# Peptides against a protein of PDB entry 6EJA: the designs that were tried, part 39

Target 1, 276 residues: chain A of PDB entry 6EJA
Amino acid sequence: VEYMPANPVRIAFVLVVHGRASRQLQRMFKAIYHKDHFYYIHVDKRSNYLHRQVLQVSRQYSNVRVTPWRMATIWGGASLLSTYLQSMRDLLEMTDWPWDFFINLSAADYPIRTNDQLVAFLSRYRDMNFLKSHGRDNARFIRKQGLDRLFLECDAHMWRLGDRRIPEGIAVDGGSDWFLLNRRFVEYVTFSTDDLVTKMKQFYSYTLLPAESFFHTVLENSPHCDTMVDNNLRITNWNRKLGCKCQYKHIVDWCGCSPNDFKPQDFHRFQQTARP

## One batch from the design tools (peptide; made by RFdiffusion4, then SolubleMPNN)

Design b1_p11_7_s4 (from b1_p11_7, 4 letters changed)
Fold by OpenDDE base, seed 4:
Structure b1_p11_7_s4 (fold): chain B 276 residues (1-276), chain A 11 residues (1-11)
Amino acid sequence: as target 1 above (276 residues)
Amino acid sequence: SYTRVGPLPEL
């Protein structure tokens, strides 16, 4: 018998979608939809067809909303972090949506537990934040991520402008750009005016793949550092052979890796991972 | 970099 919490957490799922991911989105949405959760969907500014489709969905469910603003995000772009930060602010301002956790999703990842399991788990650990670290040498991570490089997102391109230093006194960390953040930490990130948050927002405004490191770094250097859990409770369709081919050089002045969208044939992996 | 997550952690 699975533990049923007396006060189950409610989740704000933030979906960042673009392009032709309609099928993947539909599948994922159906899999994760629950009446007690909230779904806030950002559709890339350029993905008008997808936007129309998502709007149709949002009209059918009271707990589904679409961002009134839309960014033209690019792979590795700093604007992705802006998207998350703005969505966090929006969600905090939605007084009619009493969410407890922020979870971002795309077609590239999938929760590894059932809703009941996820809710039970998060309800038990409602004060924790779940971010997966890279699990490698941090110096190597910094180099590979280009954190010591200055990037500018402009004209749908991430321009490498030069070298930069990691801010003094900051322990940089990162890994997965998929995370589960409790409301308290989201509030901190959104509204704190301390030097850490202020400096990191500035720093990561010129960072490649900022979502892979920003929240990790802020959390670990914040008063909330003790809430860090090195696990993001999801499976990513990660295939280095397919995803690490510098396929985005036309978009960014860097080489990076990307996961593949989940396909129906990947379902067996979900079953294996989702088993308790 | 992306990572694959294992079972739920025991805290």
Scores: peptide ipSAE 0.024, ipTM 0.620, DockQ to the pose 0.022
Fold by OpenDDE base, seed 3:
Structure b1_p11_7_s4 (fold): chain B 276 residues (1-276), chain A 11 residues (1-11)
Amino acid sequence: as target 1 above (276 residues)
Amino acid sequence: SYTRVGPLPEL
């Protein structure tokens, strides 16, 4: 019998979806849907069919909304961070949705716990933020991520413009672009006018794969740094043999990897009992 | 990390 918290946290799930993966989205949605949570779905501007389908779903559930704005996102694009930041602002402005945690999802990453387990865990640690760090040499991470390079997203391409310096006095970190952020930290990121947030928003607007590093870096250099937990409670369907073929060179001036979408046969891995 | 090879040749 799982412990039921007296004041269970409510989760805002942000789904960023694109393409024709309607079936995958349906499976994902079914797996994560609960009446006590909130679902905010962004559909890529180019994915009109998917958008129509998602709108139909949103009409069936009162706790499901679709972003009225849509961005044309690309792999590794800075616009992905913009999507999250705007979604965060929107969610904070939705006074009728009292969410406690922000969780981003795609078809490539799943929570490793049941809803009850997740809620129980987050209810116990409601003041914490869960971001998974790379756990390796930071200098190597910076180089491989291209954080010391300036990128411009334009015409559905990430253009490498040149070299740049990492801001002095900032401890850069990163890893997984899947995170669990508490409302307080989301409020800070959204509304703070301090030098850290302002500079990082600017810096990461010219960054490749910004979501893998922005929130880590902001959190660790913020007054909220003591809330960091190096765990995102996720299982990523990672297969480097399939995802690391420089397949995005036509989109970005960088060779990177991508995780694979989960298939029904992959669900057996969700039973992994890793302790947070 | 979503990188393997790193930077493309400079244009």
Scores: peptide ipSAE 0.024, ipTM 0.643, DockQ to the pose 0.135; fails the geometry check
Fold by OpenDDE base, seed 1:
Structure b1_p11_7_s4 (fold): chain B 276 residues (1-276), chain A 11 residues (1-11)
Amino acid sequence: as target 1 above (276 residues)
Amino acid sequence: SYTRVGPLPEL
């Protein structure tokens, strides 16, 4: 029997979905659905069929909503961060949804624990934020991420405009773009007018895969820095032979790696994963 | 994560 906390946390799951993978989304949704949590789904502006399907699902569940706005997101695009930030604002304005944690999900990076385990864990550590760092040389990370480069998202492409400087006095960090953030930190990111948040929002609006670094960097340089846990409670299906073939070069002026979607044959990996 | 592969166009 799993520990049942007296005041269990409630989770806002944010799903950013695109394409035609309706069946996969349905499977994932059913796997993570619980009546005590909240689900906020953004469907890519170009994915109209998927949007219609998701809307139908949202009408069946009171704790499922679809973003009324839709962005045309691209791999590595700065607009992905905008999507998260706007979703955070929306969720904070939903007074009827008392969520405690913000969790994003994809088909490539799944929670490693059951709902009960996750809730128990987060209820114990409700004041913490869970972000996984790259765990390597930071200078190398900056170079590989292109953080010292200026990019512009335009016409479904990330254009490299030139070089830029990392802001002085900022400790840049990053890693996984899948995270678990507590409401307090989300409030800070959303509503703070301090120089850090303002400057970082501007900086990362011209950044490749900004979600891999923005929240890490903001958190570590903020008054909330002591709340960081270097773990995102996820398992990522990395296969670099498949995921690092520069498959997105046509979309961004950079080559990158992406994790693979989990397949049924990958299920054993979930079973073997230990708690952090 | 990203890796630069050869020269890429710049605006």
Scores: peptide ipSAE 0.021, ipTM 0.597, DockQ to the pose 0.124
Fold by OpenDDE base, seed 5:
Structure b1_p11_7_s4 (fold): chain B 276 residues (1-276), chain A 11 residues (1-11)
Amino acid sequence: as target 1 above (276 residues)
Amino acid sequence: SYTRVGPLPEL
């Protein structure tokens, strides 16, 4: 018997999209669309064709909106976190959209569970936040992520300016930049004026790949720390041999890794959980 | 409809 919650959660899907992936986005959108959820779409400032296509979709559905602001994002850029934070603020200010969970997506994401399954699960665990940690040595994580380095996003490049210290008393964590956050935690991140949130927003505004660590770190050091679940309910095609070739050195003063596109030969790995 | 959801954890 499938569990049907009496008060089902409603989801704000935040889609961050770029390039020419109009067909892929349309396919994914059709697969995840439900009348009870909300869809807030950010299109990269440079992707005007895609933006026009997304606007057309948003005019057809009352629960689909496009960000009136648009950022020019780069791989690893601090602006990605800014995009999420601004989207969170916007969504909280939309009083006509009573969402319970924030879920980020890209145009390349694909469905592997039914809406009913997702809603049932999140309704059962509505007080929890789902963030996947790296599961490795923390010192190694800090080093590999460059968290002890100061970066500046400028002219479509992440410039490494020098070394920095991790703030005292902060337990740094991170992993996947794909997460499921409940409204209460999003409210905290958006509106709290405590020292933790203030310092972390400042710290991560000069951080490489900030979305992979910001929410983890803030959550674990916050009054909401007991709500963390080390699982983001995601499948990622992670092949480090292919993804760790310093392919982004032209964009960032760092050697990073990225997941790969799914191919038929990769289907055997769909049982694996996402790793940073 | 479908969503991108991995294995469900036991809590």
Scores: peptide ipSAE 0.017, ipTM 0.588, DockQ to the pose 0.016

Design b1_p11_8_s1 (from b1_p11_8, 5 letters changed)
Fold by OpenDDE base, seed 3:
Structure b1_p11_8_s1 (fold): chain B 276 residues (1-276), chain A 11 residues (1-11)
Amino acid sequence: as target 1 above (276 residues)
Amino acid sequence: ALAAEAEARRV
C-alpha cells in the first residue's frame, strides 16, 4: 500500500534549458507536470527561440514561470551555480508558491519515481536533503573535478588560471549535479551570512562544474549536515562512449563527461524502483 | 561527472 500523505509536499522544479529543442522540452515538461507543483524555467540568454516557446507554455499554466533574468551559461561554467542560486532566491520570494522541495532538472535526468511515489516519499522525509555523492576516493574526486584548480568564466570560456587550495577545515564532497533540497536548506543557502556559506559561494564562483559539489559541500559542513541522504532519486542516461569525448575542451580548459539526453524510448526506465 | 585535465596550459 502506497503511503498517502495528509499534507503532501509541493515541489518547485527548476529547469535550466538552452538551444532550440522545444519539442524535447515539451515532452519532458509533460512527463513531469502536475498541477500541485511549481515550475521555474531559466532559458539561456542566447536561446531566444526557446525562450519564446517557454513563455508560451508559461502563459498556459499558472504554476509555470520563466525567469525574468537570463544568463549565458556554458558547459561547466560557474555561472550555472549562479543560475541555481538566483532561482532559489526568486522562489523563496514567491510567497504565492508554497513549495517544500527544490528539484533541478534537465533533459538528461529524470526522477526515477512516479509523481505519486515521489510526493509520498518526500512527504515522509520532508526534513531530508537528497544529494548523491561520488562514492569514491575523495582525493581522486578533487583531482578529477579540478576542485584544486582555479577557473575563471569569461568570454564563454572557463579559463584555468592556476592551482588553489581547498579551504581549510572544509570537507569537500560532491557527485551528481542533480539534487532534491528541502526549503529549509535552500533558505539557509540563500540567506545565511555565516562563514561557510559566504566562503563557499566565493570559492565556487571560480569552480568548474560547481553544481556537482557546492550543495554537497555546504550541506555536509553546515548545521544541517545530518539531513543528508546519499541519493538523488534520479535516473541518468549515462553513456560514456558518447558523453566522454572531451567534447567541451573548446569551452573549458578541462575534459569532462556529460550525460545524454533522454529519448522517448528511455521513458520506460523511469518506472524503475529506487531505494531510499 | 568526472573530468580530466585538459591539454590546455595555464592562461
Scores: peptide ipSAE 0.030, ipTM 0.712, DockQ to the pose 0.146
Fold by OpenDDE base, seed 4:
Structure b1_p11_8_s1 (fold): chain B 276 residues (1-276), chain A 11 residues (1-11)
Amino acid sequence: as target 1 above (276 residues)
Amino acid sequence: ALAAEAEARRV
């Protein structure tokens, strides 16, 4: 049941975008924009056209900002995690943006709730973190994700250098790279100097698709472990036929699946599935 | 995302 919270949560949406998908981005932006939330957009270093478009949007809305720094990210690259971590730090340093939740989005993903529903839900569960696990055998997940392999992002490529061990005493988990994290946990990830965070940042700097596992693993092994909810409240446009073609082998020494960007025809499906 | 092992290339 939806209720009107007395102190509604405010969300920092982090959008990591690239290419020339301005129309897709604009459509998503319009779908998720609300005056009470905050939008922090990172545009790939190479996507200058898109950057110009996004800058124009940011000038029109006081609650929309673009990262002053830009990374050249690749599919599966460790730099994506760096992008999130840096954006988290930036957002925590923005004293004029009192956000309560961090939510990442791309053109291939939508939140399953309307703004009112999402705010109501998160306001009720403001102390929780929402990370969707893979729901399969963990050993299989590790193998399929290549977590036991060492990768180096260099020269726009993810080089597989060899095998590695999972750090001792760490319970690795992961799944979706789309998550909803409360400010408290983001603060922990950003500023903690404990062994867990330190080791995991190092470990995942050499990890393929790090965002699919880093936050899960850190959370579950942290003092905040009891705050995990195995749900990311997302609708992702998955199509195995289209998304699982080993299409990134030229970029990474691994084969992977990728969701497809939402198209106008997909919006109706989103509306149908966006339920309380 | 699901992934599969690919040919290894080293720096």
Scores: peptide ipSAE 0.029, ipTM 0.702, DockQ to the pose 0.174
Fold by OpenDDE base, seed 1:
Structure b1_p11_8_s1 (fold): chain B 276 residues (1-276), chain A 11 residues (1-11)
Amino acid sequence: as target 1 above (276 residues)
Amino acid sequence: ALAAEAEARRV
């Protein structure tokens, strides 16, 4: 018999979608939808057709909302972090949505557990934050991520402007841009005016792939550092042969890797035991 | 895994 928590956590799923992925989004949504969770969807400013489709879905479900604001994002762009941060603020201001965890999802990275298992697990560890670290040499990570480089997102391009120093006294970390954050930490990131949060928001506004290290770095240097768990509970389809071909050189002044999207048959990894 | 691997030439 699976453990059923007395006070199950409720999850705010944040989806950042773009392009013509309407069918994939619909399949993913059907796979992860539950009446007790919340779904907040940002559609790229340029993806009008997708936006219309998502709006139709949001009208059918009371626990599905679409961001009233829309950003034009690019791969590796700093605007992705801005999207998450603004979404976090919005979700905190939604007093009618009592969520306990913030989880971002894409077609390239899915939770490894069923909904029931995930809820049970997070309900047991509701005070923890789940971020997967790179697990390698930190100096090498900084170099490969280009964290010691200054980038500017402009005209749908990430321009490399020059070199920069890592802030003194800050332990930089990162890895996966897929995370599970508890509400308390999200509140801290959103509303704290301390030097750490202020400086890191500024620093990462000029950072390539900022979501891969911003939350790690802020958490590890914050009063909440003891809540970190080095696991994002995800399976990511990484294939270097297919995903690391410097395919984004035309968008960013850096060579990067991209995970492969999961196929519909992989959705069972997060399939609900029972649909409401 | 790391999403960035190498420097690209500026266009």
Scores: peptide ipSAE 0.028, ipTM 0.676, DockQ to the pose 0.136
Fold by OpenDDE base, seed 5:
Structure b1_p11_8_s1 (fold): chain B 276 residues (1-276), chain A 11 residues (1-11)
Amino acid sequence: as target 1 above (276 residues)
Amino acid sequence: ALAAEAEARRV
């Protein structure tokens, strides 16, 4: 028996896309599209062809919009967090889109549940926030993430400037940069002027891979900390053999891995994925 | 349950 919510949540899907992955985007869009949800798509400033394609889609669906602003983001860049934060602000200012949850997506991941299952689940836990933690030693996480290092995004490069300290009294956490956030928390992150949000926004503006840690850290140190759920309810196409070659040294003064874009042959895994 | 992504993202 599946839970049937009386007031089903409506989701704002934020898609951050770039390059020429139009086919993958189309597949993902078809997989996640529903008339009751909202789709806000950011296309990288450099991806003009993709932007034109996405604009065509947005003109066909009233619940699909494209960001009027576009950033040129790089792997690991602090600007990716800026993209999410600005998108959140935009979505909160869209009074005609009464969304309840914020979910970010790229061509590298998919929700593991069907729409009905996802909606049912989130409707039951609408006051919770879903962020997957690293689940390992925190000190090791800090080191590997480079959180104790100061980075500057400039000229399409993440420059490592030196060492820095984690702010006093802050418990740092992180893991996945894919999350499900309720509107209440998004409002807090967007509009709060408290010391936590202010300091963290500043701190993470000089952080490598900020989306993997910012929301975790803010949430866990905030008055909303009790809403934390250590799960992001999605599958990412990880292949370390392909994605862990320190391939971003030309962009970032750091080494890291990246997930792979989904291919049609990868879709069979969604049917076999166990529910969390 | 989803795997810890941090382990997969770091060399």
Scores: peptide ipSAE 0.022, ipTM 0.642, DockQ to the pose 0.027; fails the geometry check

Design b1_p11_8_s2 (from b1_p11_8, 5 letters changed)
Fold by OpenDDE base, seed 3:
Order: C-alpha cells, then structure tokens, then sequence
Structure b1_p11_8_s2 (fold): chain B 276 residues (1-276), chain A 11 residues (1-11)
C-alpha cells in the first residue's frame, strides 16, 4: 500500500516521438497514462502517419494534446532543446492544466516507479528538481560531449564549425537527457531574462545533444541550485554494444551513443531496480 | 550519452 498524499502532484509528460513506431508509442502511453496527469506530444514534422495516429489519441483523451507546431529534429540536434523549451512555454500558458512537474519521455527510458510511487515521491519533494549527472570527470565529459566545439544544425545535419570556449564562471554539468523539473524551475527557464538563462540558451543553440547538459548547467548556476537532486528516477535500456557504433556520423560531425528502445520483455527490469 | 570526436565535415 502506497502512501497517498493529501495534495498529489500532477505531471506534465512531454513525449517527443518520430518515425513509424506506433505500437511502441501505444505501449508506452498505456504504461504511463493516468487521468490526473497531462500529456503533451510532439511529433516530428516528417512523421505524418504517426502524427495522424497521435491526433486520434488526443481526441480520445482530454488530458492529451499535440503540439500545433512541429520540428524536424535529428539525433543530437540543437532543435531538440528548442522543442523542449517551446513545449515548456506552451505548458505554462495552458492555464487549464495545473501541472506541478515536467517529465520528458521516450521509448528508450521509463520511470522506475509506479504511478502511485512516483506521485507520492514527487509530492513529498515537490520543490526539488531531478537531474542525473554523469558522475565522472567533468573535463572528460566536456570533451566527450563536444561541449567545447561549436555545432550548427542546418539541412538535417549537425555541422562542426570549430572550437569554442566554455563560458567563464559557469559550472558545466550534464548527463541524462531525461529529467524531472518542477514548475517553478520551468518558469525560471522559460521567462527569466537574467544573464545565465540568456547566455545558456544562446550557447546551447550551437550544442550537440543539448538536452543532456542545458538544464543541469542552468540549474546548478541559478538561484535554484539548492533544489538539485542527482537522480532522474529512470531506468534506461543501455546496451553500448548496440548503441555505440557511430551510427549517426551521417547526421552529425561526431560519433555518439544512443540507448535502445524498450521492448515488452524489458519491463521486468523496472521491478528489479530500486533507487532511493 | 557520451559522444566521441569525429572528423569534421567541411562547410
């Protein structure tokens, strides 16, 4: 029996989907759907069939909406961060959706908690932000991520233009591109005009895999830095043998790794992973 | 995910 909070948090799930994986999306949606939460789905501009399917779902559920705008995103593209940022703005403008937390999801990563557990946990720690750090040498992280390199997303490619300096006075951090952010921090990221947010938005518009570092870096250098929790409450289906083959070199001027999409047989892992 | 340096393409 899980503890039921008196004022349970409500979650805005943001799903960024592409391709033809309708069945995978349906499975994931079924796994995470709850009437008390909100679901905001972005479908890649090129995925018209999937978009039609998602629209059908959104018509069936009042707490499911589809972005009226659609971006053509690529692996590692800076546009992914733009997608999240615009989604955040949209969600903040939806006054009829009183969400407390922002959670992004894909088929490659799932929450390790049941809905009741997740809600109970987040309700207890509603003032915290959950971002998983790399847990390694920061200099190595910067090098491996290519944060000291300037990238330009253009014509469905991430062009490496040259070297760049990490902004002085900024503590760069990152790790997982899956995060749980409270509404207050999302408001800060969305509406703040301070030097930190402004400069970081600019910096990360030329960054490879920006979502893996942007929110970490902004949070840790912000007045909200004390709300950081080094945990994203996720289980990621990592298989480096499959995901680290430099398979995206045709898209980006960098070699990268990607997690694997979860399959139905992978769900047993959720019960085996216990994180505090 | 960690990335690895690759040869830059000319613009």
Amino acid sequence: as target 1 above (276 residues)
Amino acid sequence: ALAEEARARRV
Scores: peptide ipSAE 0.033, ipTM 0.718, DockQ to the pose 0.091; fails the geometry check
Fold by OpenDDE base, seed 1:
Structure b1_p11_8_s2 (fold): chain B 276 residues (1-276), chain A 11 residues (1-11)
Amino acid sequence: as target 1 above (276 residues)
Amino acid sequence: ALAEEARARRV
């Protein structure tokens, strides 16, 4: 029997979905759904069929909502960060959803723990933020990520406009774009007017793959820096042989890697056997 | 300029 905390944390799961993979989304949803958590789903502006399917699900569950706004996102696009930031604002404004943690999910990255284990763990460490760093040379990370390059998302393309400087006095960090953030830090990111948050929002609005670095960088340079844990409690289906083929040059002026979606045979590893 | 490799999620 797993430990049951007296005051268990409640999680806002944020899903950003696109395409036609309704069945895959349904499987993932069934795997992670719990009545005590909250689910906020953004469907790509171009995925109307999927949007209709997700709306149907949201009507069946009181703790599932769909973003009334929809963005057209591309691989590596700065708009993905905008999507997360707007979702965070929305979730903070939902006074009827008392969530404690913000967790983003996709079919390519799942929590490694069962719901009971995850809730127990986060309830014990509710004041911490979980961001996985790259674990390499930071200068190399900056170069590979193109953080010293200026990008503009326009007309469904990430245009590389030129070089740029990393802001002075800022310790840049990053790694995984899958994170677990506590409500307090989300509030800070959403409503703070300090120079750090303001400048980083501006900087990352012209950044390739901004979600892989924005939250790390903001957290580590903020008054909340001591709350960072270098772990996102995720398992990602990485296969560099399949995912690193420079396959996105038609979308962005850069080469990148993408994880592979979990297949049905992989799904069973994450299915919950019991729920509280 | 020469493009470099970056990690990312699929859309």
Scores: peptide ipSAE 0.028, ipTM 0.675, DockQ to the pose 0.048; fails the geometry check
Fold by OpenDDE base, seed 4:
Structure b1_p11_8_s2 (fold): chain B 276 residues (1-276), chain A 11 residues (1-11)
Amino acid sequence: as target 1 above (276 residues)
Amino acid sequence: ALAEEARARRV
């Protein structure tokens, strides 16, 4: 029997989708949909077919909305962070959506908990933020991520312009770009005018794969640092053999890895790995 | 010339 919280948290799921993965999206949506949560979907500006499909879904459910703005994002692009930040602002401005947690999802990951388990867990730890760190040497992480390199997103490409320094006094961290953030921290990231948030937003505007490090770094250097939990409570279809082929060189002046979208045949893995 | 690194994501 799962604990039923008296004041269950409500989750804002943010989905950033692109391409023609309508079936995958539909499958994921069905897997995560609940009437008590909120779903905010950004469809890539270039993915018009998918946008039409998502709009159909949004018309069927009052707790599903599509971003009125659409960005043309690329793999590893700094614009992905912009997408998240703007969606966070939008969600905070939606007074009719009283969400408590921000969770981003893609077709490459699923929460490892059932809805009841996830809600129970987050309701118990509603003051915490869940970001998974890289779990290796931080200096190596910085090098491998290219955090000490300056990138510019332009003309659907991430151009490596040169070297840069990590801001002094900042402890950089990162790992997974899939996270669970409480509303309080999202508010801080969105509206704070302190030096940390301001400088980090600027810094990560020229960062490759910024979502893998921005929130970690901001959190750990912020007054909210004690709310860090090194876990993102999700399973990702990670396969280095398939995902680490430097397959994005045509988009980014860097080599990177990516997880694979979950397929129906991968469902049994959820049963094995889903744990509270 | 700058050496190209490979990024590995972790979840």
Scores: peptide ipSAE 0.030, ipTM 0.670, DockQ to the pose 0.045
Fold by OpenDDE base, seed 5:
Structure b1_p11_8_s2 (fold): chain B 276 residues (1-276), chain A 11 residues (1-11)
Amino acid sequence: as target 1 above (276 residues)
Amino acid sequence: ALAEEARARRV
């Protein structure tokens, strides 16, 4: 018997899209769309055609909105975190959208559950936050992520300026940049003026791939630390052989990996376990 | 995603 919650959670889906991925976005949108959820879409500042297409969709559905602001984002750029943080603030200020969870999605990362299953699950665990950790040695993670290095996003490039120290007393964590966050934690991140949030926002504004670590680190060091679940309920099309070609060296003074977009030939892997 | 150290470049 499937659990049917009396007060089902409503989800704010945040989509950050760019390029010519109109068809991919349409497929993703159709896959995740439900009348009871909310969809907030950011289109890269440079992707005007895609923006026009997304605007057309938003005019057809009352629960779909497009960010009035647009950022020019780059792979690994600190501006991606800024995009999420600003979208969170916007969503909290939308009093007509009573969402309970914040979920980000891309074409390379799908929920492992149907809408009904996801809603049932989140309704049962509505006080929890779902962030997938790296599952490795933490010192190695810090080193490989470049968290002990200072980066500056400028002129569509992530410049490595030098070394930096991890703030004292902070337990750093991270892994997947795909997460499910409850409204209460999003409120904390958005509006808290405590030393943790203030310091981490500053720290991560000069961080490479900040979304992979910011929310983990803030959550684990916050009064909300007991709400963390080491799972993001996702299946990611992760092929390290294809994704780890150091293809972003022209953008970032670092060598990184990325997941791949799902293709029809990749669908056989949906039965596999989620990966960060 | 995994990352690796690359040569430092300064502004």
Scores: peptide ipSAE 0.030, ipTM 0.698, DockQ to the pose 0.173; fails the geometry check

